# Peptides against a protein of PDB entry 5VVV: the designs that were tried, part 38

Target 1, 276 residues: chain A of PDB entry 5VVV
Amino acid sequence: FLCGVVEGFYGRPWVMEQRKELFRRLQKWELNTYLYAPKDDYKHRMFWREMYSVEEAEQLMTLISAAREYEIEFIYAISPGLDITFSNPKEVSTLKRKLDQVSQFGCRSFALLFDDIDHNMCAADKEVFSSFAHAQVSITNEIYQYLGEPETFLFCPTEYCGTFCYPNVSQSPYLRTVGEKLLPGIEVLWTGPKVVSKEIPVESIEEVSKIIKRAPVIWDNIHANDYDQKRLFLGPYKGRSTELIPRLKGVLTNPNCEFEANYVAIHTLATWYKSN
Target 2, 276 residues: chain A of PDB entry 5VVV as posed
Amino acid sequence: FLCGVVEGFYGRPWVMEQRKELFRRLQKWELNTYLYAPKDDYKHRMFWREMYSVEEAEQLMTLISAAREYEIEFIYAISPGLDITFSNPKEVSTLKRKLDQVSQFGCRSFALLFDNIDHNMCAADKEVFSSFAHAQVSITNEIYQYLGEPETFLFCPTEYCGTFCYPNVSQSPYLRTVGEKLLPGIEVLWTGPKVVSKEIPVESIEEVSKIIKRAPVIWDNIHANDYDQKRLFLGPYKGRSTELIPRLKGVLTNPNCEFEANYVAIHTLATWYKSN

## One batch from the design tools (peptide; aimed at target 1 L82 Y160)

Design b2_p19_3_s2 (made by RFdiffusion4, then SolubleMPNN; from b2_p19_3, 10 letters changed)
Fold by OpenDDE base, seed 1:
Parts: structure tokens; C-alpha cells; sequence
Structure b2_p19_3_s2 (fold): chain B 276 residues (1-276), chain A 19 residues (1-19)
């Protein structure tokens, strides 16, 4: 069971010292996972093709080593979906080389994210792939196999919550393709019925699990404030029954942008997890 | 542009997060 934090917000990323302090807190609270997915890291999303510099490489190597010291699984995410051409072998090769670089930093766990992108493929991709889901699954499976089938590999669908599913969760052709064609060792990220789910009913997890043919990992936006930084979410982790735990592969909370605001959010997630 | 795609992505998320 993956339990911990995703740094998955829009806005200024946490500094390396905040991330190291996070790992210490995660270990102390018996949590085990950190997902690196900051939207405003240019080499994560906008400039996903760009290799890390020598200085950036040294920082990431140090961060990954710190995660290992605290027995925290470091998952590196990349979000190529803004402008990747899935049918272009050069794009696939560029993605492989980027993940090879991160593998050299000592990273062993990875994620491909296709959140918040346009559903329309380019003309070249439409000639090769029968749907957007087929294009995403094809590249994800190829990358997963290329990396030697790592123990933890995550996929974030474009339809990552109930409100993004067309026509709905149980009838989505996109999620059906993901469930049927995504390799079984690849985990699927989900935010619940909404982007920010006040509640995640057990029945809603049973519904999505049926179509994706696996238990999801919850990307939990309950404490996210990047959509309105004038608000701080200081309340406890709530609206999730402990009956979800045996029905999930994990829970990763995407908390407030302000690192110091997240004590209650993360501590109460840990209490919830240990109450099973 | 790539920046316009990024901003459109961010605004789509924000609108859905506020819903």
C-alpha cells in the first residue's frame, strides 16, 4: 500500500530542505511514499524533453538519497502530454533518455501523467492510434517495459476523476481502453468523483476499479489550495472511510502549496491509514 | 504556444477544482 504525499500542485515547488523535512515526517508517521510531480518544474511538464543540468542532477541525486535514508519510496513523475507526438519514435526515444538520466540518479519508481491536457490528438497520431487512450497506453507500456518493469510505475489518466469521464465512469471508452490494454503491473491514479472530492464513497471506488481492472492509487486533492491560494486547508483528512484501504493500492495527498500548512493534513492521513 | 497550452491546462484544472 502506497501512503504519503504527492507534490503535485501548480505554483512554486518546495525547496530541497522542505522535501528532506517531509521525508523525516513521513518516516516518523510510518508513511512510505513521495511522488515528485510539481507542475511548475519546467523539466517535469513544459520542457519535459530537456535533460537536467549537472547542478540539477546533483540536487536530485541528493534528494533521492535522502528519501532512501528515511525509507521513503521516491517516485519521479513526468508529464509529456502538453505537446508529445505519440506516434513519433524520436519523441518516445527522448522520453526514454530523460527517464534513463533519472534512473542514473538512483530513482527506481516512475510515473507518466496525462492530467489536464487536450483530448485531441494531432493528425499524425490520429493516423496511427484508434483513440487518445490507445496512444497513451502504447507509450506507457513501452516505457514501463523499457525500464525493466519497475516495482512501482504509475499512470495518471486524462479522465482522472468521475466528472472527467465521458459519458460516465462505468461507460467511458477511454477508461475501458486503459483497463484492457494497460499492463497489469502499472498502477492508475484517481482523484475520486471530482478533482477535489469532499467525499470518496466506497461504491465509487468499486465502480472505477471494475473498468480499470485494478485497485486505484488515490491522488487526493482534499487539502490542495493551488486553485485558490487565498485559502488554506488546515482541517483533518476526512470523508474517506477506512473501508477504502483494502480496496485501494494507495493514497497520496496533494496538500497546500505552503509546506508549513500541511502538518495536520499529513498527520491525520497517517492516523487514518494506521486505523485499519 | 507551449505557454498558452500550459495556461489553458492550469485554468481547466482550477475551474474543475472550484466546481
Amino acid sequence: as target 1 above (276 residues)
Amino acid sequence: SLEEKYQKSKERYKEAALS
Scores: peptide ipSAE 0.719, ipTM 0.968, DockQ to the pose 0.944
OpenDDE base, seeds 2, 3, 4, 5: peptide ipSAE 0.717, 0.708, 0.713, 0.708; ipTM 0.969, 0.966, 0.967, 0.967

Design b2_p19_3_s3 (made by RFdiffusion4, then SolubleMPNN; from b2_p19_3, 12 letters changed)
Fold by OpenDDE base, seed 2:
Structure b2_p19_3_s3 (fold): chain B 276 residues (1-276), chain A 19 residues (1-19)
Amino acid sequence: as target 1 above (276 residues)
Amino acid sequence: KLEEKYKKSKEAYKKAALS
């Protein structure tokens, strides 16, 4: 069971010292996972093709080593979906080289994210792939196999919550293709009924699990505030039954952008996880 | 183009998060 934090918000990423402090807190609270997915890290999303500099490499190596020191699984995410051409072998090769560099930093767990992108393929991809889901699954499977089938590999769908599913969760052709064609060793991220779900019912997890043919990892935006800079979410982790735990592969909270605001959010997630 | 795609996606997310 993956339980911890995704740094998955828009806005200023956390500094390395904050991330190290996070790992110490996660270990202390018997949480086990950190997903590196800061949307405003240029080499994660906008400039995903760009290799890390020597200085950036040293920082990431130090961060990954610190995660290992605190027995936290460091998952490196990349979000190529803004401008990748899935049918172009050079794009796939560029993605492979980027993940090879991160593997050299000692990273062993990875995520490929297709959240917050347009559903439209370019003309070249339409000639090769039957749908956007087929294109995403193809590259995800290829990257997973190329990396030697790592123990932890995550996929974030473009339809990552109930309100993004067309026509709905159980009838989504996109999620059906993901469920049928994504390799079984790849985990699927899910956010619940909405982008910010006040409640995640058990029935909603059973519905999505059926179509994706696996238990999801929750990307939980309950404490996310990147959508409204005037809000800060200081309340406990709530609106999730502990009956979800045996039906999930994990829960990763995407909390407030302000690192110092997240004590209650993360601590109460840990209490929730241990209460089952 | 790329920055415009990023901004559009970010605003779509924010709108959905507030709904």
Scores: peptide ipSAE 0.745, ipTM 0.972, DockQ to the pose 0.926
OpenDDE base, seeds 1, 3, 4, 5: peptide ipSAE 0.739, 0.727, 0.736, 0.732; ipTM 0.971, 0.969, 0.971, 0.970

Design b2_p19_3_s4 (made by RFdiffusion4, then SolubleMPNN; from b2_p19_3, 11 letters changed)
Fold by OpenDDE base, seed 2:
Structure b2_p19_3_s4 (fold): chain B 276 residues (1-276), chain A 19 residues (1-19)
Amino acid sequence: as target 1 above (276 residues)
Amino acid sequence: SLKEKYEKSKEAYKKAALE
């Protein structure tokens, strides 16, 4: 069971010292996972093709080593979906080289994220793939196999919550394709009924699990505040029955952008997890 | 442009997060 934090918000990423402090807290609270997915890290999303510099490499190596020191699984995410051409072998090879570099930093867990992108494929991809889901699954499976089928590999669908599913969760051709064609060793991220879900009912998890043919990992935006600079979410982790735990592969909270505001959010997630 | 795609996606997320 993956339980911890995803740094997955829009806005200024946390500094390395904050991330190290996070690992210490996660260990103390018996949480086990950190997903690196800061949307405003240029080499994560906008410039995903760009290799890390020597200085950036040193920082990431140090960060990954720190995660290991605190027995936190460091998952490196990349979000190529803004401008990748899925059918172009050079794009696939570029993605492989980027993840090879990160592997050299000591990273062993990875994620491919296709959240918050346009649903339309370019003309070249339409000639090769039957649908957007087929394109995403193809590259994800290839990368997963290329990396030697790591123990932890995550996929974030474009339809990552109920409100983004067309026509709905149970009838989504996109999610059906993901469920049927994504290799079984790849985990699927899910956010619940909405982008920010006040509640995640057990029935909603059963519904999505059926179509994706696996228990999801929750990317939980309950404490996310990147969408409204006037809000800060200081309340406890709530609206998730502990009956979800046996029906999930994990829960990763995407909390407030302000690192110092997240004590209650993360601590109460830990309490929730241990209460089962 | 890439920047426009990023901003459009971000705004779509922000709108959906408020629903």
Scores: peptide ipSAE 0.743, ipTM 0.973, DockQ to the pose 0.920
OpenDDE base, seeds 1, 3, 4, 5: peptide ipSAE 0.737, 0.724, 0.737, 0.736; ipTM 0.972, 0.970, 0.972, 0.972

Design b2_p19_4 (made by RFdiffusion4)
Pose (drawn by RFdiffusion4):
Structure b2_p19_4 (pose): chain A 276 residues (1-276), chain P 19 residues (1-19)
Amino acid sequence: as target 2 above (276 residues)
Amino acid sequence: EHDEKAIEFYEKKTEEELE
């Protein structure tokens, strides 16, 4: 069961030294996972086709090392959603070559994120593929195979919270396609009824497990401050029923950008991780 | 209020990325 932090916000990402202290903290409080997905570390999203330079690679390896040294599972995320051409094979290949490079850093766990992308396709893609959801699942599956079908592997859908489902959660062509076609070994990230959920009703998640055909992994935006300059969140982890742990694969908290402000955010996530 | 602001901000950042 996956529990911990996702560094998944817009803005100045954390540095290696902050992530080491993060791993030591996750362990002192018995959490198991860290998802690397900072939106403005350019090679994660903006220049996803680009390989890490020599010194960048030295950094990532030293990072994946301290993750094992503290036994925190390290999941690497990549976001090709902005401009990838799903049908073109050279494009599919560059994704593998990039995911290969990181596999050789010590990485066993992977994620493909597709949040916040323009919902329609290029002229070339609309031929080979029936729908937008078909294209993502095809590449997510193909990639899931190539890496030797890894232990933990996440998929973040374009429709990733209740508000964002067209027309509603239950009868959505995008969501319908995912639950049926996406492989049973691939996890699905979900964010609550809204992007920043005030509360996560047990009925809402049970409802979601309907169409996704899985217990989804929560990408929790409760303490995220990347969207309002004046705002910071030092409150407790709240509005999440303890009765949820049985019904979910996990909860990864996407916290404040200021690293040291995240003490309460992670500790309260940790205490609640107990009690179920 | 927090949710509306987050949606607006994220839409704007996406538009900037596409530019």

Design b2_p19_4_s1 (made by RFdiffusion4, then SolubleMPNN; from b2_p19_4, 10 letters changed)
Fold by OpenDDE base, seed 1:
Structure b2_p19_4_s1 (fold): chain B 276 residues (1-276), chain A 19 residues (1-19)
Amino acid sequence: as target 1 above (276 residues)
Amino acid sequence: ELNEIAIKFLKEKQKKELE
């Protein structure tokens, strides 16, 4: 069971010292996972093709080593979906080289994220792939196999919540393709019925699990404030029955942008996890 | 163009999730 934090918000990424402090807290609270997915980290999303500099490499190596020291699984995410051409072998090779570099930093767990992108394929991809889901699954499976089938590999679908599913969760051709064709060792991220789900009913998890043919990892936006930086979400982790735990592969909370605001959010997630 | 896409999704999140 993956339980911890995803740094997945828009806005200023956390600094390396904040991330190291997070690992100390995660270990102390018996949480086990950190997903590196900051939207405004340039080489994560907008400039995903660019290799890390020597200085950036040293920082990431130090961060990954710190995660290992605190027994936290460090998952490196990349979001190529803004402008990748799935059918272009050069793009696939570029993605492989980027993940090879991160593997050299000591990273062993990875994620491919296709959230917050338009579901329109370019003309070249339409000639090769029958749908957007087929294109995403193809590259994800290829990368997963290329990396030697790492123990933890995550996929974030473009339809990552109930409100983004067309026509709905149970009838989505996109999610059906993901469920049927994504290799079984790859985990699927999900935010619940909404992007910011006030509640995640057990029945809603059973519904999505059926179509994706696996238990999801919750990307939980309950404490996310990137959409309204005038608000801080300081309340406890709530609206999730402990009956979800045996029906999930994990829960990763995407909390407030302000690192210092997240004590209650993360601590109460840990209490929730331990209560079952 | 890439920044415009991010802004679009942030605005959609803000409208749909604050209701």
Scores: peptide ipSAE 0.226, ipTM 0.825, DockQ to the pose 0.074
OpenDDE base, seeds 2, 3, 4, 5: peptide ipSAE 0.175, 0.092, 0.092, 0.088; ipTM 0.816, 0.777, 0.747, 0.747; seeds 2, 4, 5 fail the geometry check

Design b2_p19_4_s2 (made by RFdiffusion4, then SolubleMPNN; from b2_p19_4, 10 letters changed)
Fold by OpenDDE base, seed 1:
Structure b2_p19_4_s2 (fold): chain B 276 residues (1-276), chain A 19 residues (1-19)
Amino acid sequence: as target 1 above (276 residues)
Amino acid sequence: SDNEIAIKFLKEKREEELK
């Protein structure tokens, strides 16, 4: 069971010292996972093709080593979906080289994210792939196999919540393709019925699990505040029955942008997890 | 633009939270 934090918000990314402090807290609270997915980290999303500099490499190596020291699984995410051409072998090779570099930093767990992108393929991809889901699954499976089928590999669908599913969760051709064609060793991220789900009913997890043919990992936006910087979400982790735990592969909370505001959010997630 | 996409999804998140 993956339980911890995803740094998945828009806005100023956390600094390396904050991330190291997070690892200390995660270990102390018996949580086990950190997903590196900051939207405004340039080489994560906007410039995903660019290799890390020597200085950036040193920082990431140090961070990954710190995660290992605190027994936290470090998952490196990349979001190529803004402008990748799935059918172009040069693009696939570029993605492979980027993940090879991160592997050299000591990273062993990875994620491909296709959240917050338009549901469109370019003309070249339309000639090769039957749908957007087919294109995403193809590259995800190829990368997963290329990396030697790492123990933890995550996929974030473009339809990552109930409200984004067309026509709905149980009838989505996109999610059906993901469920049928995504290799079984790849985990699927999900935010619940909504992008920001006040509640995640057990029945809603059973519904999505059926179509994706696996238990999801919850990307939980309950404490996310990137959409309203005038608000801080300081309340406890709530609206999730502990009956969800045996029906999930994990829960990763995407909390407030302000690192210092997240004590209650993360601590109460830990309490929730241990209460099962 | 990439910024327009980000703004769109942030707006959608905000609108969902206000419901």
Scores: peptide ipSAE 0.343, ipTM 0.871, DockQ to the pose 0.073
OpenDDE base, seeds 2, 3, 4, 5: peptide ipSAE 0.342, 0.327, 0.329, 0.319; ipTM 0.873, 0.866, 0.865, 0.861

Design b2_p19_4_s3 (made by RFdiffusion4, then SolubleMPNN; from b2_p19_4, 11 letters changed)
Fold by OpenDDE base, seed 3:
Structure b2_p19_4_s3 (fold): chain B 276 residues (1-276), chain A 19 residues (1-19)
Amino acid sequence: as target 1 above (276 residues)
Amino acid sequence: DLNEIAIKFLKEKLKEELA
């Protein structure tokens, strides 16, 4: 069971010292996972093709080593979906080389994210793939296999919550394709009925699990505040029955952008997790 | 604009939070 934090918000990424402090807290609270997915980290999303410099490499190696020191699984995410051409072998090879570099930093767990992108393909991709889901699954499976089928590999669908499913969760052709064609060793991220789910009913998890043919990992936006700079979410982790735990592969909270605001959010997640 | 895409999805998050 993956339990911890995803740094998955828009806005200023956390600094290395904050991330190291996070790892100390995660270990102390018996959480086990950190997903590196800061939307405004340039080489994560906007410039995903760009290799890390020597200086950036040293920082990431140090960060990954720190995660290992605190027994936190470091998952490196990349979000190529803004401008990747799925059918272009050069694009696929570029993605492979980028993840090879991160592997050399000591990273062993990875995520490929297709959240917050337009649900369309370019002309070249339409000639090769039957649908957007087919294109995403193809590259995800290829990358997963190329990396030697790492123990932890995550996929974030474009339809990552109930409100984004067309026509709905149970009838989504996109999610059906993901469920049927995504390799079984790849985990699927999900935010619940909504992007920001106040509640995640057990029945809603049963519904999505059926179509994706696996238990999801919750990307939990309950404490996310990147959408409203005037608000901080300081309340406890709530609206999730502990009955969800046996029905999930994990829970990763995407908390407030302000690192210092997240004590209650993360601590109460840990209490929730240990209560089952 | 790639930044406009981000803003669009942030607005959806806000809409859901206020509902």
Scores: peptide ipSAE 0.388, ipTM 0.891, DockQ to the pose 0.072
OpenDDE base, seeds 1, 2, 4, 5: peptide ipSAE 0.031, 0.072, 0.065, 0.379; ipTM 0.649, 0.764, 0.742, 0.888

Design b2_p19_4_s4 (made by RFdiffusion4, then SolubleMPNN; from b2_p19_4, 12 letters changed)
Fold by OpenDDE base, seed 1:
Structure b2_p19_4_s4 (fold): chain B 276 residues (1-276), chain A 19 residues (1-19)
Amino acid sequence: as target 1 above (276 residues)
Amino acid sequence: DDNEIAIKFLAERRKEELA
């Protein structure tokens, strides 16, 4: 069971010292996972093709080593979906080289994110793939196999919540393709009925699990404030029954952008997890 | 609220416009 934090917000990323402090807190609270997915990291999303510099590489190696020291699984995410051409072998090779570089930093766990992108394929991809889901699954499976089938590999669908599913969760052709064609060793990220789900009912998890043919990992936006930085969400982790735990592969909370605001959010997630 | 979804997607578009 993956339990911890995703740094998945829009806004200024956390500094390396904050991330190291996070790892200490995660270990102390018996949480086990950190997903590196800051939307405003230029080489994570907008410039995903760009290799890390020597200085950036040293920082990431130090961060990954710190995660290992605190027994936290470090998952590196990349979001190529803004401008990748899925059918272009050069694009696939560029993605492979980027993930090879991160693997050399000591990273063993990875994520491909296709959240918050246009669902329309380019003309070249439309000639090769039957749907956007087929294109995403194809590259995800290829990358997963290329990396030697790492123990933890995550996929974030474009339809990552109930409100983004067309026509709905149980009848989505996109999620059906993901469920049927995505390799079984790849985990699927989900935010619940909404992007910010006030509640995540057990029945909603059973519904999505059926179509994706696996238990999801919750990307939980309950404490996310990137959409309104004038607000801080300081309340406890709530609206999730502990009956969800045996029905999930994990829970990763995407909390407030302000690192110091997240004590209650993360601590109460840990209490929730241990209550099972 | 449908507004919160729109705001995250809009926050992304706004950042693409500011980059």
Scores: peptide ipSAE 0.056, ipTM 0.758, DockQ to the pose 0.310
OpenDDE base, seeds 2, 3, 4, 5: peptide ipSAE 0.043, 0.051, 0.098, 0.050; ipTM 0.748, 0.734, 0.782, 0.748; seed 4 fails the geometry check

Design b2_p19_5 (made by RFdiffusion4)
Pose (drawn by RFdiffusion4):
Structure b2_p19_5 (pose): chain A 276 residues (1-276), chain P 19 residues (1-19)
Amino acid sequence: as target 2 above (276 residues)
Amino acid sequence: VDPEEFYKEKAEEQREMLK
């Protein structure tokens, strides 16, 4: 069961030294996972096709090391959604080459994120693929095979919270396609009824497990502050029923950008991780 | 500030820069 932090916000990402202290904290409080997905670390999203330079690679390896040294599972995320051409094989190949490079840093766990992308496709893609959801699942599956079908592997759908489902959660062509076609070994990230959910009703998640055909992994935006300059969140982890732990694969908290402000955010996530 | 609108805008800005 996956529990911990996702560094998944817009803005200045954390530095290696902050992530070491993060791992030591996750362990002192018995959490198990860290998802690396900062939106503005350019090679994660903006320049996803690009390989890490020599010194960048030294940094990532040293990072994946301290993750094992503290036994925090490290999941690496990549976001090709902005401009990838799903049908073109050279494009599919560059993704593997990039995912290969990181595999050789010590990485066993991977994620493909597709949040916040223009919903429709290029002229070339609309031929080989029936729908937008078809294209993503095809590549997500093909990639899931190539890496030797890894232990934990996440998929973040374009429709990743209740508000964002067209027309509703239950009869959505995008969501229908995912639950049926996406492989049973691949986890699905979900964010609650809204992007920043005030509460997560047990009925809403049970409802979601309907179409996704899985207990989804929560990408929790409760303490995220990247969207309002004036705002910071030092409150407790709240509005999440303790009765949810049995029904979910996990909860990764996407916290404040200011690293040291995240003490309460992670500790309260940790106490609630107990109690179920 | 509406986070849904903010994130969409940030994604749109990123696409514009790739043009």

Design b2_p19_5_s1 (made by RFdiffusion4, then SolubleMPNN; from b2_p19_5, 8 letters changed)
Fold by OpenDDE base, seed 2:
Structure b2_p19_5_s1 (fold): chain B 276 residues (1-276), chain A 19 residues (1-19)
Amino acid sequence: as target 1 above (276 residues)
Amino acid sequence: VDPEKFLLERAKKERERLK
């Protein structure tokens, strides 16, 4: 069971010292996972093709080593979906080289994210792939296999919550393709009924699990505030029955942008997780 | 504030910057 934090918000990424403090807290609270997915880290998303500099490499190596020190699984995410051409072998090769670099930093767990992108493929991809889901699954499977089928590999669908599913969760051709064609060793991220879900009912997890043919990892935006930085979400982790735990592969909270605001959010997630 | 609208607009802005 993956339980911890995803740094997945828009806005200023956390500094290395904050991330190290996070790892310390995660360990103390018996949480086990950190997903590196800061939207405004340019080499994660906008400039995903760009290799890390020597200085950036040193920082990431240090961060990954710190995660290991605190027995936190460091999952490196990349979000190529803004401008990748899935059918272009050069793009696939570029993605492989980028993940090879991160592997050299000591990273062993990875995520490929297709959240917050257009549902439209370019003309070249339309000639090769039957759908956007087929394109995403193809590259995800290829990357997963290329990396030697790491123990932890996550996929974030473009339809990552109920409100983004067309026409709905249970009937989504996109999610059906993901479920049928994504290799079974790849975990699927899910956010619940909405981008910010007040509640995640058990029935909603059963519904999505059926179509994706696996228990999801929750990317939980209950404490996310990137969409309204005038607000801080300081309340406890709630609106999730503990009956979800046996039906999930994990829960990763994407909390407030302000690192200092997240004590209650993360602590109460830990309490929730240990209450089963 | 609609979170979904925010995310979609943010993503749109990013794509526009990449053109």
Scores: peptide ipSAE 0.518, ipTM 0.937, DockQ to the pose 0.900
OpenDDE base, seeds 1, 3, 4, 5: peptide ipSAE 0.480, 0.300, 0.498, 0.494; ipTM 0.928, 0.830, 0.932, 0.932

Design b2_p19_5_s2 (made by RFdiffusion4, then SolubleMPNN; from b2_p19_5, 6 letters changed)
Fold by OpenDDE base, seed 4:
Structure b2_p19_5_s2 (fold): chain B 276 residues (1-276), chain A 19 residues (1-19)
Amino acid sequence: as target 1 above (276 residues)
Amino acid sequence: MDPEEFLKKKAEEELEKLK
């Protein structure tokens, strides 16, 4: 069970010292996972093709080493979906080289994220892939296999919540393709019925699990505030029955952008997790 | 802002920066 934090918000990323403090807190609270997915890391998302500089590499190596020190699984995410041409072998090779670099930093767990992108493929991809889901699954499977089938590999679908599913969760051709074609060792991220799910009903998890053919990892935006920087979500982790725990592969909270605001969010997630 | 509207806007802004 993956339980911890995803740094997955828009806005100023956490500094390395905050991330190290996070790992210390996670360990103390018997949480086990950090997903590196800061939207405003240019080399994570907008400029995903760009290799890390020597200085950036040193920082990431230090961060990954710190995660290991605190027995926190460091998952490196990359979000190539803004402008990748899935059918272009050069793009695939570029993605491989980027993940090779991160592997050299000592990272062993990875995520491919296709959240918050247009559903339209370019003309070249339409000639090769039957759908956007087929393109995403193809590259994801290839990367997963290329990396030697790491123990933890995550996929964030473009339809990552109920409101993004067309026509709905249980009938989504996109999620059906993901469920059918994504290799079984790859985990699927899900935010619940909405991007920010006030509640995640058990039935909603059963529904998505059926179509994706696996228990999802919740990317939990309950405390996310990037969409409303005038608000801090200081309340407890709530609206998730503990009955979800046996039905999930994990829960990663994407909390407030303000690192210091997240004590209650993360601590109460830990309490929730331990209550099963 | 609605979270979905925010994310849509962010994705649009990102695509514009890539042009």
Scores: peptide ipSAE 0.580, ipTM 0.940, DockQ to the pose 0.909
OpenDDE base, seeds 1, 2, 3, 5: peptide ipSAE 0.579, 0.578, 0.538, 0.300; ipTM 0.939, 0.941, 0.930, 0.840

